# Peptides against a protein of PDB entry 6DSZ, part 10

Target 1, 361 residues: chain A of PDB entry 6DSZ
Amino acid sequence: NYVVTAQKPTAVNGCVTGHFTSAEDLNLLIAKNTRLEIYVVTAEGLRPVKEVGMYGKIAVMELFRPKGESKDLLFILTAKYNACILEYKQSGESIDIITRAHGNVQDRIGRPSETGIIGIIDPECRMIGLRLYDGLFKVIPLDRDNKELKAFNIRLEELHVIDVKFLYGCQAPTICFVYQDPQGRHVKTYEVSLREKEFNKGPWKQENVEAEASMVIAVPEPFGGAIIIGQESITYHNGDKYLAIAPPIIKQSTIVCHNRVDPNGSRYLLGDMEGRLFMLLLEKEEQMDGTVTLKDLRVELLGETSIAECLTYLDNGVVFVGSRLGDSQLVKLNVDSNEQGSYVVAMETFTNLGPIVDMCV

## One batch from the design tools (peptide; made by RFdiffusion4, then SolubleMPNN)

Design b1_p8_5_s3 (from b1_p8_5, 4 letters changed)
Fold by OpenDDE base, seed 2:
Structure b1_p8_5_s3 (fold): chain B 361 residues (1-361), chain A 8 residues (1-8)
Amino acid sequence: as target 1 above (361 residues)
Amino acid sequence: MKPVFPQG
């Protein structure tokens, strides 16, 4: 009996940062197929805290902090539609990952979306939204006392959702999404009524966006609204302000991931399919009434990394580059460029051993 | 130009 010790997965398929272990700790959480790795970000680098085996491939991993929680909770959805909310508990040297809530959110009827699973959390922690199936938006209300994750579906008229996010600063939970129809790609918003279990008309829409618009970034206050990333253009819309840029540099390769750098949404990292790392900058204009509006958008090439599946800004210009296709990296962003014009310096590289071929013997 | 990175 050869016990082949199955090699642990090394390809990264998700990463998030937040305060999961404590209110004070900055954590990096890395999803590697069925494995969750938890790190504390320190001045010396990434300190491993815990590894957790999940009962399936991690498809969604999001940190969120409900009102009255001292630290972040972790939402995980697996590719087999097992949902859980996890809490980190430490008692002395004993570390436990506790399941606060769980449920299976699979539907008996529905066409699984070809673009895969999307999971999002309302910024005010009122609900989790899931796009699992075409023409359905699943809602999980967030209730502190509920150990069983209950979900309901809202019918979505738009069958081909490309990406969806919850907006910030909305009285009711509001989604913004890119969808495709026979006329092209469009952006729409809906308010989500928990009471009525239906969509209401959202604050704005934008018809006929770029044909290859693929990502929605919800922008926090004071800007609000959303950024739409395409192949050729980056657009901002908040209902009142529209701004578009078409920097030639982004046409060379498809942007595939993003991460917010500043809590106020002034800067975002962008990664493309060639491993180029960009900074997207939102230039603010302060009005005489004290309102902040978007003046301009700018994109700057920072340098080259491994092809990012996910990006996570940590602190002090340090970025984790989670790669599925190549080696993951910890990189430093510098104010000054090197001799090659790069602002990126690799600090650490994590070898990717490639796809684990589950040879089911 | 706003610095791309916070001046540490």
Scores: peptide ipSAE 0.011, ipTM 0.465, DockQ to the pose 0.438
Fold by OpenDDE base, seed 4:
Structure b1_p8_5_s3 (fold): chain B 361 residues (1-361), chain A 8 residues (1-8)
Amino acid sequence: as target 1 above (361 residues)
Amino acid sequence: MKPVFPQG
């Protein structure tokens, strides 16, 4: 009986940073197919804490902190539509990952969306939103006492959603999404009513965005609103202010991932299909009344990395580059460029051994 | 690895 020890997956499908193990610890969580790896970020590097097997490929992985929780909880959705909320508990040397809530959110009817599974969490932790099927938006209300994740669907008239996020600073949970129709790509917002289980009109819309608009970034306060990333342009809209840039440097390769650097949304990392790493900068203007508005957007090329599936800013200019196609990296962002004009220095490389074909023998 | 998600 050859026990083929199945090689551990090395390709990264997702990564997230937060305070999962404690309020004080900075964590990096890495999804590798069915495997979740939990690290503590230290001055010496990544300290492994726990590895967790999931019953299926991780499709969504998001940290969130409900009101009154001392540390972040982890939402996971698998490709088979198994959802859970996980909590880290440690008692001495005993480390347990506890399922706070779980459920299967698969629908019997629906066309799985071609752009895959999207899962998002309201910044105020009122709900989880899921785009699983065309023409449906699934809502999981977040309630502290519910061990069973209950979901309901709201009909979405826009059949071809490209990307969706919850906005910050909204009285009601509000989604912002890019969708495609026969006239092109557009941005729309909806408020989500938990009570009525329906969409209400959102605060704004932007018709006829760039034809290749592919990503929505929700911007926290004080700016609010959203950034829309295209192939040729980056746009900002918050209902009151619109700003667009078309930096030639982003036309060379499609931006495929992003991550917020600053809690106030002043900087974002962008990764493209060639492994180029950019910084998107939001320049602020302080008004006489103390309001902060967006003055300008700029993009700076930082350097080159492995092709990122996901990016996560850790701390002190250290970034984790999660790669599916190549080796994942821990990189340092420097203030000064090297002789080649790069601000990026590789600190550590994590070998990707390629796709594990689960041959069920 | 002990799975944390129950097998349905």
Scores: peptide ipSAE 0.013, ipTM 0.510, DockQ to the pose 0.015
Fold by OpenDDE base, seed 1:
Structure b1_p8_5_s3 (fold): chain B 361 residues (1-361), chain A 8 residues (1-8)
Amino acid sequence: as target 1 above (361 residues)
Amino acid sequence: MKPVFPQG
């Protein structure tokens, strides 16, 4: 009986940071195909806590904290449209990952979108949104007592959605999305009515954005609004204020991932296809009435890493670089550059052994 | 690893 020790997947396809094990613990969660790894972030580095096998490739992994929860819950969607909400429970030395809710959200009819699966959570935890198929937005209402994830579809007039996020600070759940039509790429917002199961007009729109606009970042308060990342430009819009930059340095390679550093949305990490790591900075202006507005946007090159599939800021200038194509890294951001002008120092490297061909024998 | 999903 050859126990073929199936090699564990090493390529990272998702990562998220939050408080999953407790309210006090800072966690790093890493998705490696069908495997979920849970770490506690410590002064000594990453401490492994638990590994979990999933029934399929993880396509979406998001932490969220419903009102009255002491710690974050984990939403997972697989490539086969199996959805679950997971909770961490520890009783002494016994660690359990509990499924609070589950469901299959596959539609019988629909064209899978070319940009793949997008899953987003409303910042106020009112709903989960899914873009799975062209011309459809799936909504999963979040209810505490619901063990069955029920979903409904809202029809999108915009057939070619590129990216979508929920906005912060909205009275109703509001999505912001980049879409393509024959006239180019555009940004639009919709309010999502759970009661009527329809879209209402959102607070703003921006027609004719950059032709290669590919990512939406929802910006928290006090700024609000969204950042739109293209090939050549980065734009901010919140309905009242518009600002665009076109730093030449981002034209060299396509930005492919991002992560918020500060809770107030003042800084974001950006990673490109060449493994360059950038900081996007939002400069604030305090008005005489105490309101905070965006003054300027700036991009700084920090250094080079493995090509990021995902980025997550941990704490104290430490960043996890999740790589699919190369080795994942734990890196330190320094205030001062080294002799080569880099602000990035590799702390730990996690060897990627390449695609595990699951030889089901 | 015990899978977290119930086998439907």
Scores: peptide ipSAE 0.008, ipTM 0.448, DockQ to the pose 0.015; fails the geometry check
Fold by OpenDDE base, seed 5:
Structure b1_p8_5_s3 (fold): chain B 361 residues (1-361), chain A 8 residues (1-8)
Amino acid sequence: as target 1 above (361 residues)
Amino acid sequence: MKPVFPQG
């Protein structure tokens, strides 16, 4: 009887950083298919705390902190549309992952979107938004007392959404999304009314963006607005200010992931399909009235890593590079370049053994 | 590894 010990999944399909185990601990959470790995980030590196099995492949994994919570909660959506909100609870040596709320958010009718599942959380924790099906935006209201995740759909006129985020600094929850129609790709905003369960007109739109615009980054205050990443261009818009750059270096390979470095949205990591790591920089200008406006956008090549499926900045220039196709890495960003002109140094590499061939014998 | 079960 050969007990083939099925190797644990090693390919990373998601990662997030936050304060999940406590208010003080910095955590790295890694999704590997059906497995969630929880680490504490220390001066000595990553300390493993807990592994958690999920009832399905993790499709969305986001940390959020509702008002009055001391630490972050974890939202997970599986590929089979099982949603949960998880809390880490430690009592002495006993570590429990508590399900605060759960639900299945599958619709009986709808075309699953070709770009897959998108899950987003309002920065003020009013709702979760889900793009699961073409022409539908699913809303999960966040209520503290509700153990059952109830969702409703709002119809989107825009059938082909490429990416969507909630904006910061909005009185009502406001989404910003890239969509495609026969005329090209466009950016639009909608306010989400929880009361009326409908969209209202958002603060701005931008028609005819770059044909390959693929990602939306919501920018926090004081800048606000969004960054739109394409194949050839990076654009910023906040309803008042528009700025675009077209650095030739980003044309060489498609940017596929991003992560915010600074809480104020001054810097973002960008990863492309060749494993190049970039820094996107937002330069501020302080006006005479004390308002902060965007002066310029810059992109700097930092170096090369494994092809990132996801990126997350930890602390002190340390970045986790989650890879599905290659080895995941812990890398250090340096102020000065090495002899090869790279600002990136690999600290640790996590071997990817590839897909587990479930040979059901 | 105990999967995270919905606590009924």
Scores: peptide ipSAE 0.010, ipTM 0.464, DockQ to the pose 0.015; fails the geometry check

Design b1_p8_5_s4 (from b1_p8_5, 3 letters changed)
Fold by OpenDDE base, seed 3:
Order: structure tokens, then C-alpha cells, then sequence
Structure b1_p8_5_s4 (fold): chain B 361 residues (1-361), chain A 8 residues (1-8)
């Protein structure tokens, strides 16, 4: 009897930080193919709480807090288009992950997008947006009492969307996206009408951005707007202000992931294909009227890690580096550099045993 | 919030 110890997946394909177990707990959630691992972040390190098997590969994993909820809920979309909203409940020693809502969001018609599944949540929790198919934007309205996730499609004229986010501080839910056409790459915005189930004209657009513009970061208030990351440039736009930088250091390797450090959007971690870790800094200028505007953008090289598939800032300068190609890491960001000029120190390394061939027996 | 990780 060969006890085939079913090797658990070790490659990380997603990670998020928030308050999932309680309002007071800080959690790290890690997606490893079909598995979700839940940790509590403590003074002593990561404490495992629960492991959950999903009915498919996790494609989207996002925490969100609807109005009146005491803690975050978890949205998951699988590669087979099964959507769910999960809640953590604990009663004494009993721990349950409860499905508040679920649904299948697969369409009978449409071309699956070559850039894969994108899932985003409106910062005000009005809707979930999904880019699953070319020329379609799927909307899931967020209603508290709905156990069945219902979705509708809005036609998108832009067939080749590279990345999309919801913007902050918008009266109506507003998306910002990078798309490609025969003339190059562009940035556009649309307002999403839940009532009319259509797009309205967004607040701004930027035609002819960098040819390799690949990521959109929505910036929270007070700055608002978005950051567009390319191969050679990083740009900021909010409708009123435009600012671009082209630091030579980012040309060496493609930036592939990002994570917000500060709640106000003053700092972001960036990871590239060589495992370099950067800090993107938004320098503020306070106006005489009390308004805050962006003064400048700066990029600093922090050090080297495993090649990140995803990054998440935890607390107190500690970062989880989720890796698909290498070992995942818990790293400390220091204020002072070491003798080699690095601000990064590895605290813990999680061995990646490579792709688990799901031998379905 | 309870302090997470040693304050360095």
C-alpha cells in the first residue's frame, strides 16, 4: 500500500492581506492552485488557521468590506467561472468558512481573453467587474441579501483590454483600463450604470501611452486617479494632473506585480521578472486650501527576492513574496541598507516543490 | 491593532 502522500501545491498564484477572521486580526490569505491557506499575522510570525479546498483553480481572490460588515468578505472566481463570496465564522473552537453567495458566470458565447481572467471590486462595494471574454465586461451587483450571484454583460468596444481597475472617489462606479488597438496602447475610463446596464463616458482618457503599458493601479483619495506601469515609464493621471517618470532602472526587467503599502496610496511595492523589489513613492504637496496633490513620483530599488507572482505588505515592514517559479518568502524591509546596499532581509522561505501534476486517480 | 512582528 503505497500511501501516495498527496503532495500539497506549493506554487503561489495569489495572495491578499486584510481582516477576514475578525475586525482586529490581520490575515494573510494564500492561493495555491485549488487550495486557500488562511493565516493570522502575529508578533511571533504567521499562525495557520484554516486550509480550504476549492472546486477549481483560483483565478481571482479579493477581500472587500461592504457597508455595515465588521470584517472583510472574500470573493473567489475559479478558472472554470465558479464565483463565490466567503465569510469566516468562528464559534468557540469551531471554524467554518461559509458561502454567502455563489454562481457560475460562464457565457455560452464569447472568446476567452488571451491575457486571462481579470476580476476587480468597486472600492465602495457597489459591484464586481469581470473581464473574461474579449469585447465584454461582466458586472455582478453586490446586494446583501442575494445568495445567488447574478451577472450581466456590457459590450466593450475595446476588444483587447490589457488591465482594468475601478477608480476611487467616483460618484458612479468607474473603470480605468489599458487597451491595445492597431495604433498602439491607450488608457480610457468608463462609468458603469447599474440601472441602464451600459457604459457612460468616463472622466478622462489618455491616447498613445507607452507601447508596453501593462498594469493599472487605482490610487485612493486624496490623490485619486491611476498609475500606469510600462516597460520604460510610470505615469500618473487623475483627469486634472498628468505626471510621467522614466527611471532607467526599470528598463532592465519587466515589472509584473504590485501591492499598496500605505492605505492612502503613498507607497507601492513593485516586483519584476528578475526578482528585484522596488518601492514606488508618491510625493505629496499640500495646497493652501488643504487639498493634496501629487508633487512627484520616485522609484527606489529595495533589494532582491524570489520572482514574485504576487506581493502583499503585511505590517511593520514585513512583506510576503508569493512565488510561482521559486520559493515564496517572508521578508523584512529595513530603513537602513546592509553592507551590500540591500534593504531586504529574508525572514522565512517556503520551499516550492514545483508544479503538482494532478494525477487524478 | 495588536503589534505584528517585532518593531525593528
Amino acid sequence: as target 1 above (361 residues)
Amino acid sequence: MKPTFPSG
Scores: peptide ipSAE 0.073, ipTM 0.763, DockQ to the pose 0.122
Fold by OpenDDE base, seed 1:
Structure b1_p8_5_s4 (fold): chain B 361 residues (1-361), chain A 8 residues (1-8)
Amino acid sequence: as target 1 above (361 residues)
Amino acid sequence: MKPTFPSG
């Protein structure tokens, strides 16, 4: 019996950075189909810690830290709607990944959304939001003692949601989303009432955004609000401040992923369909009263990488480029450009062997 | 925080 050791998946479909193993460790977590890989970021590079097999393809992977937790927890949703919250525990040399909570969040009725599964977590860890089906927003309340992930649906009047995020700095959990109707694409906000299980009016809206607006980035304090990324434009809105840029360089290829570099939301990495890596910069203006407002937005081309499915900034200018179509990379961002004008240097490349066709033999 | 990649 030749046990054909099924080659491990190499295509990356998600990545996140946080403090999962401990409060002091910086971790890189990589989703490769049904596999989760956990690394510690060290002075010498990435140190592998654990690999975990999941009961399905990972569709959502997000780190979050509830109040009173010393380290981050991991939320995973599979393509078959199995949800879990995972905790890392180490006792001496024994490493366990513990399921704190689990559940199946599939609905019996609903059309799966064309833009796929979206999973988001409230920055204050009050709830998880899921866009699985058109016209529905699923809410999973986060309770420390809840071993069973229970969810309920709120009806969305907006049937064609493109992207959705929770906003920062909101008294109630507030979503910001891009949606499409017969008049075009728009941005809207809703407050989510856990008590009444309904939406309330959000703080702001922006009608008639760019026709190809595809991504929402929630911006942390002090700026707050959201960035909306389109094919031709990048816009910022927080209810009081609106700013839009249309840098010609982003028209050449569609931006497909993003990642926040600074905790205060001053910089974001952007990756396009050609493997170009950009920095989006939020320029601040300090007011006389000590308030910080957005002065300007700027985009800089950093260089070229593998086509990113996901990006995550690690530390010290090091970025992990998770690729589905090509080799994943660990890259360094430099202050000075090389002779070719690139600020990107490849540190390590991880060979993608392509989709292993699961030949069920 | 533990040391990570060298700051270049």
Scores: peptide ipSAE 0.080, ipTM 0.775, DockQ to the pose 0.118
Fold by OpenDDE base, seed 2:
Structure b1_p8_5_s4 (fold): chain B 361 residues (1-361), chain A 8 residues (1-8)
Amino acid sequence: as target 1 above (361 residues)
Amino acid sequence: MKPTFPSG
């Protein structure tokens, strides 16, 4: 009897940072297949707090803070469409992860999207949006007292959505998405009516974006709008301002992940398939009326890391590089480059033992 | 906020 001690997964498939354990603690949450690891970021490094087994592979993991909550809640969606909202509770030394709400959001009818599951949360915590199936946008209203996550579908005319986010600073929840049709890739916005369970016309659209536009980043106020990442270009649009750059350096490898550094959306980390780490910078122009507009976009190569599946800026220039294909890392971003021109220094490396090959014997 | 990683 070979007792195959099931080795814990080491490949990272998601990471988020926020204030999950308390209002004051900065946390790093790491998804490793069915496992959730919770850390507190301290002056001494990452302190492990809890490891939680989930009832399936984590497909979406997002922190959010509803109005009146002192700390963040965690939304998780599994690959089998089990949704939950989790809360951290500590009573003395006892640590509990409480399910505030749960539900299964699987549809009996629908084609699962080839680009996989997308889950997003409205910045004002009015709803969760899910792109699970082609031609459908699923909405989970966020109500304080509802232990049962109820969802409804809105028909999406755009059958091939590449990426979608909620925008900031919108009176109604507003999505921005890249989609593909026979004419190419485009960006569109919709307002989401919870009351009418329908889409209304969004504030703007941009037809015929770059053919390989693959990611949408919602930009906080004061800039607002979105960044669209392509293979060759990075574009910004907010309805009034459009700006595009095509830095040659990003053509060398596909950007696959991003993370916001500054709360105001002035800087973003970008990771590519070669393990290159970039900083995207939004240069501001302050108008005489006190309005802030985007002046320019810049991309700077910081250095090389493990190939990021996910990136999370922690604090003080420390970044967690979650890797599926390689070792995850804590890295320090320095102001000055080393002799090799890198601004990145590895602080800690977490060995990835690779996929557990289920030897079906 | 609790102290995080040392500022370089």
Scores: peptide ipSAE 0.081, ipTM 0.787, DockQ to the pose 0.100
Fold by OpenDDE base, seed 5:
Structure b1_p8_5_s4 (fold): chain B 361 residues (1-361), chain A 8 residues (1-8)
Amino acid sequence: as target 1 above (361 residues)
Amino acid sequence: MKPTFPSG
């Protein structure tokens, strides 16, 4: 009996940055199939803190901070629809990952969506939203005293949702989503009523967006609204203002991931299928009344990395590039370009050994 | 705040 020691998974399928271990620590969390890796970001680099085995492939991993929590909590959803909210606790040298809440959110009926699982959290931590099945939006209310994650479904008339996010600055939880129908792709918003367990009309919609519109980015205040990323165009809409750009450089390869750099939503990292790293910049205009409006959108090519499955800005121009197809990287963004015009320097590379083939012998 | 990566 050859005990083949199963190699640990190395392909990254998710990453997030926040304050999970403490209010003061900056953490990088990396999902590698069923494994969660927790790091502290230090002046010397990434310090490993803990590894956690999950009871399934991690499909969603999001940090969030409910009102009155000193540090972030972690929401995880597995590919088998097991949901949990995790808290980091340290007591001296003892480190525990505490399950604050858990539940299975699988439905007995419904068609699993072809684009996979989408999980989102309301910026005000009122609810979690899940797109698991066509024609359904699942809501998990966030209650501090509830150890059992209870969910309900709201029917979506839009059967083919491409991407969905919660918007910022809304009195009620409000989703913005790209969907496809026979006429093309469109953007719509809905308010989510927790009380009535239904959708109300959202603040705005945009019909007939780019045919390959694939991602929604919710923009925080003061701008608000959303960015819609396509193959050929990037658009902004907040109900009152619309802006679109079509930089030729993004047409060369499909943008597949994004991450917010600035808390105010002034800059975003974008990664494409060729491993190109871009900065999306939101240029502000301050009005005489003190209101801030979006003046322009700009895209800059920073350089080349491994093909990102996920991106997360850490601090001081350091970015983690989580790769499923190649080696993951820590990269530094420089102010000045090198001789090749790149602003990106690889700091560290994490070897991807590829898929663990379970050879059942 | 604890120091993170040096600002280059």
Scores: peptide ipSAE 0.113, ipTM 0.800, DockQ to the pose 0.118

